# Peptides against a protein of PDB entry 3V4L, part 86

Target 1, 386 residues: chain A of PDB entry 3V4L
Amino acid sequence: GQPLAKDKVALLIGNMSYWEHPKLKAPLVDVYELTNLLRQLDFKVVSLLDLTEYEMCNAVDEFLLLLDKGVYGLLYYAGHGYENFGNSFMVPVDAPNPYRSENCLCVQNILKLMQEKETGLNVFLLDMCRKRNDYDDTIPILDALKVTANIVFGYATCQGAEAFEIQHSGLANGIFMKFLKDRLLEDKKITVLLDEVAEDMGKCHLTKGRQALEIRSSLSEKRALTDPVQGAPCSAEALVRNLQWAKAHELPESMCLKFQCGVHIQLGFAAEFSNVMIIYTSIVHKPPEIIMCDAYVTDFPLDLDIDPKHANKGTPEETGSYLVSKDLPKHCLYTRLSSLQKLKEHLIFTVCLSYQYSGLEDTVEEKQEVNVGKPLIAKLDMHRGL

## One batch from the design tools (peptide; aimed at target 1 A78 G79 C129 A163)

Design b2_p28_4 (made by RFdiffusion4)
Pose (drawn by RFdiffusion4):
Structure b2_p28_4 (pose): chain A 386 residues (1-386), chain P 28 residues (1-28)
Amino acid sequence: as target 1 above (386 residues)
Amino acid sequence: EEEEEEEEEEEEEEEEEEEEEEEFLVPR
């Protein structure tokens, strides 16, 4: 009568800043929006931006680790894609020009690994172009899929076609997400809902005859993204899964820093994506003997490759964050730490204090090191092992 | 020569406007 989910897990990857290919803009916004919608449907969500081939493989391994028998698994990709010989490929940021299947992730490979884990539902939302990569000589000769009647595909466009994004100077949105976001929360069967999305997508003027939603499904059960999760977890296997999930969304505690000169610096942290964290520095207290002082953050792990233009900015928007000043506490210096999947080490940076005493010209520098461990997805140790 | 230079600058401004229109809708 009622279909049930052992758990609902989602992996969302949004690639924008390609090295050898045109950079995109809507993937960040779309990924932010799909996480919020999928969390309302009680999903364990992993949100990741600008992953290389190696990094993309690890995100799939961490996602597969969160899937077991009866778990609804969902994969959303927004970025560059190509389709050769019946296989869909997601292109990582590190991809060369020209690129091949070896440089890319085959979705069919990911689907087989999910079937090996006895998942109740396999939903794929591929928000990418689907044309031939004439340079691709290799045909993967993949093994046949087990007939499991739970595979669902939400291709943003058809084979040989292109998926489009509206790059309006401001926010920038994807076409598939414009029509998906208004309908995702419905209690319809996943295939029915995706078809109703395909109708509204045809009413699109910007994309008519260039992009159409393609649905491929084997699903023989009235399963939906709104189906309930098996109430009390109470199983030992179910507990290990909730810990593995919580292990990735840990944020450093908002600490207060005391300086030898009697100045207090409040250090705050904000989550944007599992791969993105925002630090803010607020000068909470200073002694009367000091009037002039500015707190600045430096000496980040070189693995993260933090550009200076994204750090120590008056507002969060100036760092490139999707989060706005109404979401983040007012008046601090905001700094954006994207690319946490690059952190093998522990997070250590210096909160540097430049200050002046009453009646003196000289400028005093007091540097204090801060170790915040492995925030968010860095805690998963994606680089672990030999 | 000055008329030729003004015609070249108008052609360049038209080309830039066409490029800006092409950047609105972008295939992924």

Design b2_p28_4_s1 (made by RFdiffusion4, then SolubleMPNN; from b2_p28_4, 12 letters changed)
Fold by OpenDDE base, seed 3:
Structure b2_p28_4_s1 (fold): chain B 386 residues (1-386), chain A 28 residues (1-28)
Amino acid sequence: as target 1 above (386 residues)
Amino acid sequence: EEEEKREKEEEEERRKEEEEKKKLLQPM
């Protein structure tokens, strides 16, 4: 019969905004495009940008809670990385320079934990460099992996080589994602799909002799990312998994705020990633006696590190939101919250209405506090332990 | 002489193309 997945779960991490290392650009587009493709494949996708070591550990732990017997697990990582002694290390944004294995997440440790969950398929897509880190002399003593015959690694580059993003004036994919995205929806065994991606990458004159896809697989069965999910959740664990994922993807409901002056504001929310939300405000009703009227969001929790200079923009792009702008309403003020994983409490903020009456020179302000609870990934409390 | 000049021009052109490709790529 056709292979069935008990469920399909993906964790996508894109690290770009490094503190002590070169900033990247591709992970933004790569995680977003891969999220949309995996959602079309009925994956439960958690997509996270710019994680610290602690936040990455918690994201992996929450991902492992979504795994169970016969579940397909996919981990994608785009960012800085290295490979020592055949072990792949993902570099968090807060990693020191030089970084060491103690500051990084070992993919093979994650694989061990996935094997303990008796997963149906384990896919690792590693869009990172695979150079040796000469500042890390640690020989990782890994416990012997179980022979599960369900493991696939897609490395964006060969051992000892670099992975690349394209330096363009605009948004661009990494080289790996550029070719992967064109094949990802094909109903093929995952190793065959990745082999076709390797052939497509091999035709790229830009990366010829610099980057080549490596496939490492023990996959004995015909498993595809297109494999259908088994029907209704048959176990309490499957119900818990569905509830945990649903919590991490719940947006605040759109709100209509009414001010004493008779102005009505629509407050809306959009997810760019599991930890990135756009807030937008629009004036939906204005009394004719009010000649000018603006609605600003302010007084955000300090944990979100929101620069007011990047808030309340006339376009999503001015906030740094280039990907979801087509799906947002027009003629709003936009604010991008990029660090929802840091939110310890409820998202409480102020909507400030500034307005002017016809024939009065003075601007009037009215304020309303808004509590939207814990949006998206903030429901998982990824900061539990700080 | 003309052949050695042509080989140097082709090597300089290949070097420029490789430098341009290197500017277009950032390591991840």
Scores: peptide ipSAE 0.350, ipTM 0.707, DockQ to the pose 0.485
OpenDDE base, seeds 1, 2, 4, 5: peptide ipSAE 0.346, 0.334, 0.334, 0.335; ipTM 0.709, 0.695, 0.697, 0.697

Design b2_p28_4_s2 (made by RFdiffusion4, then SolubleMPNN; from b2_p28_4, 14 letters changed)
Fold by OpenDDE base, seed 3:
Structure b2_p28_4_s2 (fold): chain B 386 residues (1-386), chain A 28 residues (1-28)
Amino acid sequence: as target 1 above (386 residues)
Amino acid sequence: MEKERKEKEEEEKKKKKEEEEKAKLVPM
């Protein structure tokens, strides 16, 4: 019969905004494009940008809670990385310079934990450099992996080589994602799909002799990313998993705020990633005696580290949101919250209405506090432990 | 119709190729 997945779960991590290392660009677009493709494949996708070591550990732990017997697990990582002694290390944004294995996440440790969940398929897509780190003399003592015959690694590059991004017009894609996205929806065994991606990369004049996809697999069955999710009856564990994923993707409801001056504001929310939300405000009603009227958001929780210079922009692009701008309403003020994983409390902020009456020079202000609860990934309390 | 579709597919291929030729590879 056709293979069935009990469920399909993906964790996508894109690290770009390194503190002590060169900033990247490709992970932004690559995580977004892969998220949209995996959603079309009925994956439950958690997509996270710019994680610290602690936040990456918590994201992996929450991902492992979504895994169970016969579930398909996919981990994608785009960012800085290295390979020592055949072990792959993902570099968090807060990693020191030089970084070591103690500052990084070992992919083979995550694989061990995925094997303990009795998963139906384990896919790792690693869009990072695979050079040796000569500042890390640590030999990882890894326990022997179980023989599960369900493992696939797609490495963006060969051992000891660099991965590359293509920079064009301010946006970038990784070389791996450029070719992977054209084939990811094909109904093929995942190792055959990745082999075709490797052939497409090998035909590209830009990558020839610079980057080549490496496939490592023990996959004994014909498993595809297109394999249908097993229908009802859902097990109690499948219901718990669906509820846990749904919590991490719940947006605040849109609000209509009414001010004493008779101005009405629409407050709306959009998800760019599981940890990145756009807030937008629009004037939906203005009395004719009010000549100018703007609705600013301010007084955010300190944990979000919001620079007021990047808040309340006339376009999504001025906030650094280039991906969801087509799906957003026009003629708003936009604010991008890029660190929702850091939110310990409810998202409470102020909507400040600044307005001017006809024939008065003085600007008047009215304020309303708004509590939207814990949006998106902030519902998982990824900080439970400090 | 079929000629205009081929011309558009060739123009999209040419544009994609010109975008690839201008692309800079940067290490990740």
Scores: peptide ipSAE 0.310, ipTM 0.673, DockQ to the pose 0.338
OpenDDE base, seeds 1, 2, 4, 5: peptide ipSAE 0.303, 0.307, 0.305, 0.303; ipTM 0.665, 0.663, 0.662, 0.666

Design b2_p28_4_s3 (made by RFdiffusion4, then SolubleMPNN; from b2_p28_4, 11 letters changed)
Fold by OpenDDE base, seed 3:
Structure b2_p28_4_s3 (fold): chain B 386 residues (1-386), chain A 28 residues (1-28)
Amino acid sequence: as target 1 above (386 residues)
Amino acid sequence: EEEEERRRREEEEERRRREEEESLLVPM
């Protein structure tokens, strides 16, 4: 019969906003597009941007909690990275310059932990450089991996080579994702799919002599990303996994705020990523005696590092939200919360209504505090242990 | 002549576009 996945779970990490390293652009688009494709493949997808070392460790730990016997696990990473002695290291955004293995996440350690979960398939898609880090003399003594015959690595580049993005003024994919996205939905063995992606990449002029896809696989079975999920969850662990994933993707409900002046505001929420949410406000009712009326969001938790200069924008794009702007309502004020993984408490903020009456020169303000609980990834309490 | 000139312009524009894309390649 066709192989069945017990479930399908993906963790996608895109690191761009490095503190001590060159900033990247492609991981934004790559994680977003891959998220949408994997969702069409019935994957439970956690998508995270710009993680610190601690946040990356916690994201991996939460991902490993979603893994179990016969589950398909996919890890995608886009960002800075290196390879020492055949070990792949993902570089967090807070990594020092130079970074070392002690500041980075070893993919082979994650693989070991995935093998302990008795996963049905382990896929790693590593969109990072594979150059040696000459500042890291650490030889990781990894324990011998189990022979599970279910491992696939897709490396965006060859050993000792770089992976590339195209830094246009606009949004663009990395070179790997540009070709991967066109094939990802095909009902093929994952190694055959990646081989076709390698052939497509090999035709590109940009990659010739610079970047080539490497496939490393022990996959003995015909397994595909299209493999159907086994029906209703039959175990308590499967129910817990489904609930845990659902919590990490729950948006706040849209609210209608009513002010004393008779103005009504719609407050809405949209997910860009598991750790990135857009808040939008719109005036849905205004008394005719009010000539000017604006609804600002303010007083965010300090742990979110919200710059007021980037809040309350007339377009999603002015917040840095280019990907979900088509799905957002028009004629709002928009605020992008890009660090929901940092939220320790409930998301409490103020909606400030500023308005002017006809024939009065003075502006009036009314304020309402809003508590939306823990949105998206903030429900996982990724800070457990500080 | 005109067809050869058109072809040369298209080849030059395609070359320029490739050189521009290559200049924008940044290592990840």
Scores: peptide ipSAE 0.382, ipTM 0.780, DockQ to the pose 0.429
OpenDDE base, seeds 1, 2, 4, 5: peptide ipSAE 0.381, 0.371, 0.376, 0.370; ipTM 0.775, 0.771, 0.774, 0.767

Design b2_p28_4_s4 (made by RFdiffusion4, then SolubleMPNN; from b2_p28_4, 12 letters changed)
Fold by OpenDDE base, seed 1:
Structure b2_p28_4_s4 (fold): chain B 386 residues (1-386), chain A 28 residues (1-28)
Amino acid sequence: as target 1 above (386 residues)
Amino acid sequence: EEEEEKKKKLEEEEKKKEEEEKKKLVPM
């Protein structure tokens, strides 16, 4: 019969905003597009941007809690990385220069933990460099991996080579994601799908002799990303997994705020990623005696590191939100919260209404505090241990 | 002659465009 997945779970990490390393651009688009494609494939997707070492460890631990016997696990990483002695290391945004294995996440350690969960399929898509790090003399003594005939690695590049992004003036994919996205929805064995992606990349004149896809697989069964999820969750563990994932994707409800002056504000929320939310405000009612009014959001929790200069923008794009701007209401003020994984408490902030009456020169301000609880990934408490 | 010069000029413009795109490759 056709293989069935007990469930399908994906963790996507895109690191771009490095502290001590060159900033990247492709991971933003690559994680977003891959998230949308994997959701069409009935994956439970957690999508995270710009994680520290500690936040990456916790994201992997929470991902491993979603894995169980016969579950399909997919890990995608886009960012800086290296390969020493056949071990792949993902570089967190807070990694020092030079970075070492002690500052990085070893993919083969994650694979070991996934094998302990008795997963139905393990897919790693690694959109990173595979050059040796000459500053890391650590020989990782990894325990022997179990012989599970269910592992697939798609490497964006060959061993000892670089992966590339194309710096266009606009949004662009990395080279791997550019070809992967066009085939990802095909009902094919995952190794056959990746082999076709490798052939398509091999036709690219830009990367000929610089980057080529490498596939490493032990997959003995005909398993595809299109394989149907087994029906209604029959186990207590499957119910817990579904609830855990649902919590990580729950947005705050839209609110109508009423001010004493008679102005009404709509406050709304949109998810860009599991750790990135857009807040938007709009004036929905204004008394005729009020000539001008604006609704600003302020007084965010310090853990979010929100620069007021980047808040309350007239467009989503001015916040750095280029991907979800089409789905947002127009004529709002927009604020992008890009670090929801850092939120230790409830998201409490102030809505400030600034307004002017007809025939008065002075502006008047009214303030209202708003508590929206823990939005999105902040419900998983990924800071537990800091 | 004029068609061969046009073809050579197109091949040089394509090659120049490919070299400019190759300069925009940044390692990840």
Scores: peptide ipSAE 0.353, ipTM 0.700, DockQ to the pose 0.420
OpenDDE base, seeds 2, 3, 4, 5: peptide ipSAE 0.341, 0.352, 0.337, 0.341; ipTM 0.690, 0.698, 0.687, 0.690

Design b2_p28_5 (made by RFdiffusion4; failed a check: the pose's geometry)
Pose (drawn by RFdiffusion4):
Structure b2_p28_5 (pose): chain A 386 residues (1-386), chain P 28 residues (1-28)
Amino acid sequence: as target 1 above (386 residues)
Amino acid sequence: SREEDEELVDHLLFSDEPLPSDTELVPR
């Protein structure tokens, strides 16, 4: 009568800043939006931006670790894609020009690994182009899929076609997400809902005859993204899964820093994506003997490759964050730490204090080191092992 | 603003109006 979910897990990857290929803009916004919608449907969500081939493989491994028998698994990719010989490929940011299947992740490979885990539902939302990579000589000769009647595909476009994004100078949106986001929360069967999305997508003027939603499904059960999760977890296997999930969305505690000169610096942290964290520095207290002072953040782990133009900015928007000044506490210095999947080490940076005493010209520098451990996805140790 | 952008983009999705000069439709 009523189909049930052991758990609902989602992996969302949004690639924008390609090294050898045109950079995209809407993936960040679309990924942010799909996480919020999927969380309202009670999903364990992993949101990641600008992953290399190696990094993309690890995100799949962490996602597969969160899937067991009866778990609804969902994969959303927004970035560059190509389709050769019946296989869909997601292109990582580190991809060379020209690129091949070896440089890319085959969705079919990911699907087989999910079937090996006995998942109740396999949903794939591929928000990418689907043309031939004429340079790809290799044909993967993949093994046949087990007939499981729970595979669902939401291709943003058809084979040989292109998926489009509207790059309006401001926010920038994807076409598949503009019609998906208004319908995702419906209690319809996943296939029915995706077809209703395909109808509204045909009413699109910007993309008519260039992009159409393609649905491929084997699903023989009235399963939906709104189906309920098996109430009390109470199983030992169910507990290990909730810990593995919480292990990736841990944020450092908002600490207060005391300086030798009697100055207090409040240090705040904000989550944007599992891969993205925002630090803010507020000067909370200073003694009367000091009037002039500015707190600045430096000496980040070189693995993260933090650009100075994204750090120590008056507002969060100036760092490139999707989060706005109404979401983040007012008046601090905001700094954006994207690319946490690059952190093998522990997070150590210096909160540097440049200040001046009453009646003196000289400028005094007081540097204090801060170790915040492995925030968010860095805690998963994706680089672990030999 | 973001709200104004969303309203403009929604309007362009369902109308034959041309794209503003600062706006582009880009394949992924």

Design b2_p28_5_s1 (made by RFdiffusion4, then SolubleMPNN; from b2_p28_5, 8 letters changed; failed a check: the pose's geometry)
Amino acid sequence: SREEEEKLINRLLYSDEPLPEDTELVPM

Design b2_p28_5_s2 (made by RFdiffusion4, then SolubleMPNN; from b2_p28_5, 11 letters changed; failed a check: the pose's geometry)
Amino acid sequence: SREEEEKEINELLYSDKPLPPDTKLVPM

Design b2_p28_5_s3 (made by RFdiffusion4, then SolubleMPNN; from b2_p28_5 with D5E E7K V9I F14Y E17A S21P R28M; failed a check: the pose's geometry)
Amino acid sequence: SREEEEKLIDHLLYSDAPLPPDTELVPM

Design b2_p28_5_s4 (made by RFdiffusion4, then SolubleMPNN; from b2_p28_5 with D5E V9I H11R F14Y D16E S21E R28M; failed a check: the pose's geometry)
Amino acid sequence: SREEEEELIDRLLYSEEPLPEDTELVPM

Design b2_p28_6 (made by RFdiffusion4)
Pose (drawn by RFdiffusion4):
Structure b2_p28_6 (pose): chain A 386 residues (1-386), chain P 28 residues (1-28)
Amino acid sequence: as target 1 above (386 residues)
Amino acid sequence: SAAEEVSATALAEADSNPYKGVIKLNPS
């Protein structure tokens, strides 16, 4: 009568800043939006931006670790894609020009690994182009799929076609997400809902005849993204899964820093994506003997490769964050730490204080080191092992 | 179907660019 989910887990990857290929813009916004919608449907969501081949493989491994028998698994990819010989490929940021299947992730490979885990539902939302990579000589000769009647595909475009994004100077949106976001929360069967999305997508003027949504499904059960999760987890296996999930969305505590000169610096942290964290520095207290002072953040782990133009900015928008000044506490210095999947080490940076005393010209520098551990996805140790 | 018509047109055009499409709009 009523289909049930043991759990609902989602992996969303949005690639924009390609090294050898045109950079995209809508993936950040689309990924942010799909996480919020999927969380309302009570999904364990992993949101990640600008992953290399190696990094993309690890995200799949962490996602597979969160899937067991009866778990609804969902994969959303927004970025560059190509389709050769019946296989769909997602292109990582580190991809060379020209690129091949070896440089890319085959979705079919990911699907087989999910079937090995006995998942109740396999939903794939591929918001990517589907043309030939004429340079790809290799044909993977993949093994046949087990007939499981729970595979669902939401291709943003058809084979040999392109998926489009509207790059309006402001926000920038994807076409698939413009029509998906208004319908995703419906209690319809996943295949029916995706077809209703395909109808509204045909009413699109910007993309008519260039992009159409393609649905491929084996699903023989009235399963939906709104189906409920098996109430009380109470199983030992169910508990290990909730810990593994919480292990990735840990944020450092908003600490207060005391300086030898009697100055207080409030240090705040904000989550944007599992891959993205925002630090802010507020000067909370200073003694009367000091009037002039500015707090600045430096000495980040080189693995993160933090550009100076994204750090110590008056507002969060100036760092490239999707989060706005109404979401983040007012008046601090905001700094954006994207690329946490690059952190093998522990997070150590210096909160540097440049200040001046009453009646003196000289400028005094007081540097204090801060170790915030492994924030968010860095806690998963994706680089662990030999 | 709409997907099939689009696929047939795209294959007929034989465009060798496998990158995601972009619609650029400027503010007024």

Design b2_p28_6_s1 (made by RFdiffusion4, then SolubleMPNN; from b2_p28_6, 14 letters changed)
Fold by OpenDDE base, seed 4:
Structure b2_p28_6_s1 (fold): chain B 386 residues (1-386), chain A 28 residues (1-28)
Amino acid sequence: as target 1 above (386 residues)
Amino acid sequence: SEAEEVSAKHLAEGNKNPLTGQIVIEDE
């Protein structure tokens, strides 16, 4: 019979904005496109950008809580990385220069923890370099992996080689995601699908002799990413998993704010990623005596590191939101909250209406405080322990 | 031919300008 997944869960991490290392570009597009594809495959997807070591550890811990017997687990990582002695290390954005294993997440350690959950399938898609780090002489004595015969690694590059991103003036994928996205929805055994992606990369003139996909698998069953989720009555554990995932993806409800001057503002929210939200404001009603009015958002929690210079933009693109701009309402002011995983408290901020009456030279301001609770990933309290 | 620049997802080794680890791929 066709294998069934008890559930399907994916954690996607894209690290770009490194503190001590070269900035990347492709992980933004790669995580976004992969999120949309995995959602079409009925995956519960957590998508996170620009995580610190601590935030990456917590994201992995929360991902492991979503795993159970017969669940399909997929981990995707795009960022800096290295491979020492067959161990893959994902580099957090706050990693020092030089980084070591103590500053990084070991993928094989995550695999061990996934095997303890008795998962149905473990897929790792690693879009990072696999060069040795000569500053890390530690051989991690990892406990022996269990023989589960349900493991697939797709490495964007060969052992000891580099993974590349395409430098366009605009939005571009990494080389791995460029080919992976075209096949990911195919109803094929995951190793066969990745072999076809490897063939496509090998035919491309850009990648030929520069980057080749490596597939490492111990997969005894014909499992595909298209395998249906088991529709049987949700175990208590499946209900908990569904509730936990739903909490991490709950947007604030859109609000209609009414000011004393008679202006009405629509406040709306959109998710770009599990830790990235766009706030947008629009004027939905204006009295005729008000000639100009704008609704600014301000007074954000300090933990979000929001630069006011990047808030309240006339386009989503001016905030750095290039991907969701098509799905956003037009003619708003836009603010991008890119670090919701840093929010310790409720998201409280001020909506400031600045307006001018016909025949008055002075601008008038009215303010309303808004509490939207803990949006998206902030509900998981990924800071529990700081 | 639009030269597609490709950059590696790694640390720049030594005095290589960390921004210009770009391999210019000229289309032949």
Scores: peptide ipSAE 0.097, ipTM 0.583, DockQ to the pose 0.082
OpenDDE base, seeds 1, 2, 3, 5: peptide ipSAE 0.061, 0.073, 0.084, 0.089; ipTM 0.573, 0.591, 0.576, 0.608

Design b2_p28_6_s2 (made by RFdiffusion4, then SolubleMPNN; from b2_p28_6, 15 letters changed)
Fold by OpenDDE base, seed 3:
Structure b2_p28_6_s2 (fold): chain B 386 residues (1-386), chain A 28 residues (1-28)
Amino acid sequence: as target 1 above (386 residues)
Amino acid sequence: SEAEEVSAKHLAAGDKDPNTGQIIIEEE
């Protein structure tokens, strides 16, 4: 019969804003585009940007809670990385310079834990360098992997080589994602799909002699990312998994705020990633005696590290939100919350209405506190234990 | 020919050169 997935779950991590290392740009676009493609493939997708070591460990633990017997697991990583002794290390944004294996996540350790879940398919897409780290002389003693015949690695580059991103003046993919995205929806065995991506990358003049896709597979069955999910979640475990994923993707409901002056504000929320949310405000009703009014958001939790200079922008792009701007309402003020994984408490903030009456030069201010609970990934409490 | 600046997703650990891992690719 056609292979069935019990469920399909993906964790996508894009690290860009390194503290002690060069900043990257491509992981933003790559994680976003891959999220949209995997959703079309009926994957439950958690998408995270700019994770610390601790946040990456917790993201992997939450991902492993979504895995079970016959579930398809996909891990994508875009960021800095290295390979020592055939072990791949993902570098967190808080990694020191130089970084070592003790500061990084070993992909083969994650694979071991996925094999303990009796997964139906394990896919790793590693869009990082595979150059040796000469500052890490640690020989990892890894436990022997089980022979599950269901493992696929797509490495963006060959062993000992670098992976690249192209710096255009605009939004551009990394080299790997540029070719992967064109094939990802094809109903093909995942190793055949990746082989076609390798051929497409091999035709590109930019990558020739610099970057080549490597496929490592033990996959004995004809499994594809297009394989249908087994029908309605009849098991208690499948219901728990669906509820856990739904919690991590629940947006606050849009609110209509009414001020004493008679101004009405629409407050709305949009997800860019599982840890990145856009707040937008719009004036939906204004009394005719009020000539000017603006609705600002302020007084965010300190854990979010919101710079007021980047809040309350006239466009989503001025907040650094280039990807979801087409799906947002126009003529709002926009604020980007980029670190929802740090939120320990409820998201409480102030909506400040600044307005002017006709014939009065003085600006009047009214404030309302808003509690929207824990949005998106903040419901998983990824900081439990700090 | 716009010189596209290509950045490597790896630093050698300890490289303090802010240009380390940047390769200018000239598109013909």
Scores: peptide ipSAE 0.103, ipTM 0.587, DockQ to the pose 0.090
OpenDDE base, seeds 1, 2, 4, 5: peptide ipSAE 0.061, 0.073, 0.094, 0.050; ipTM 0.609, 0.591, 0.582, 0.600

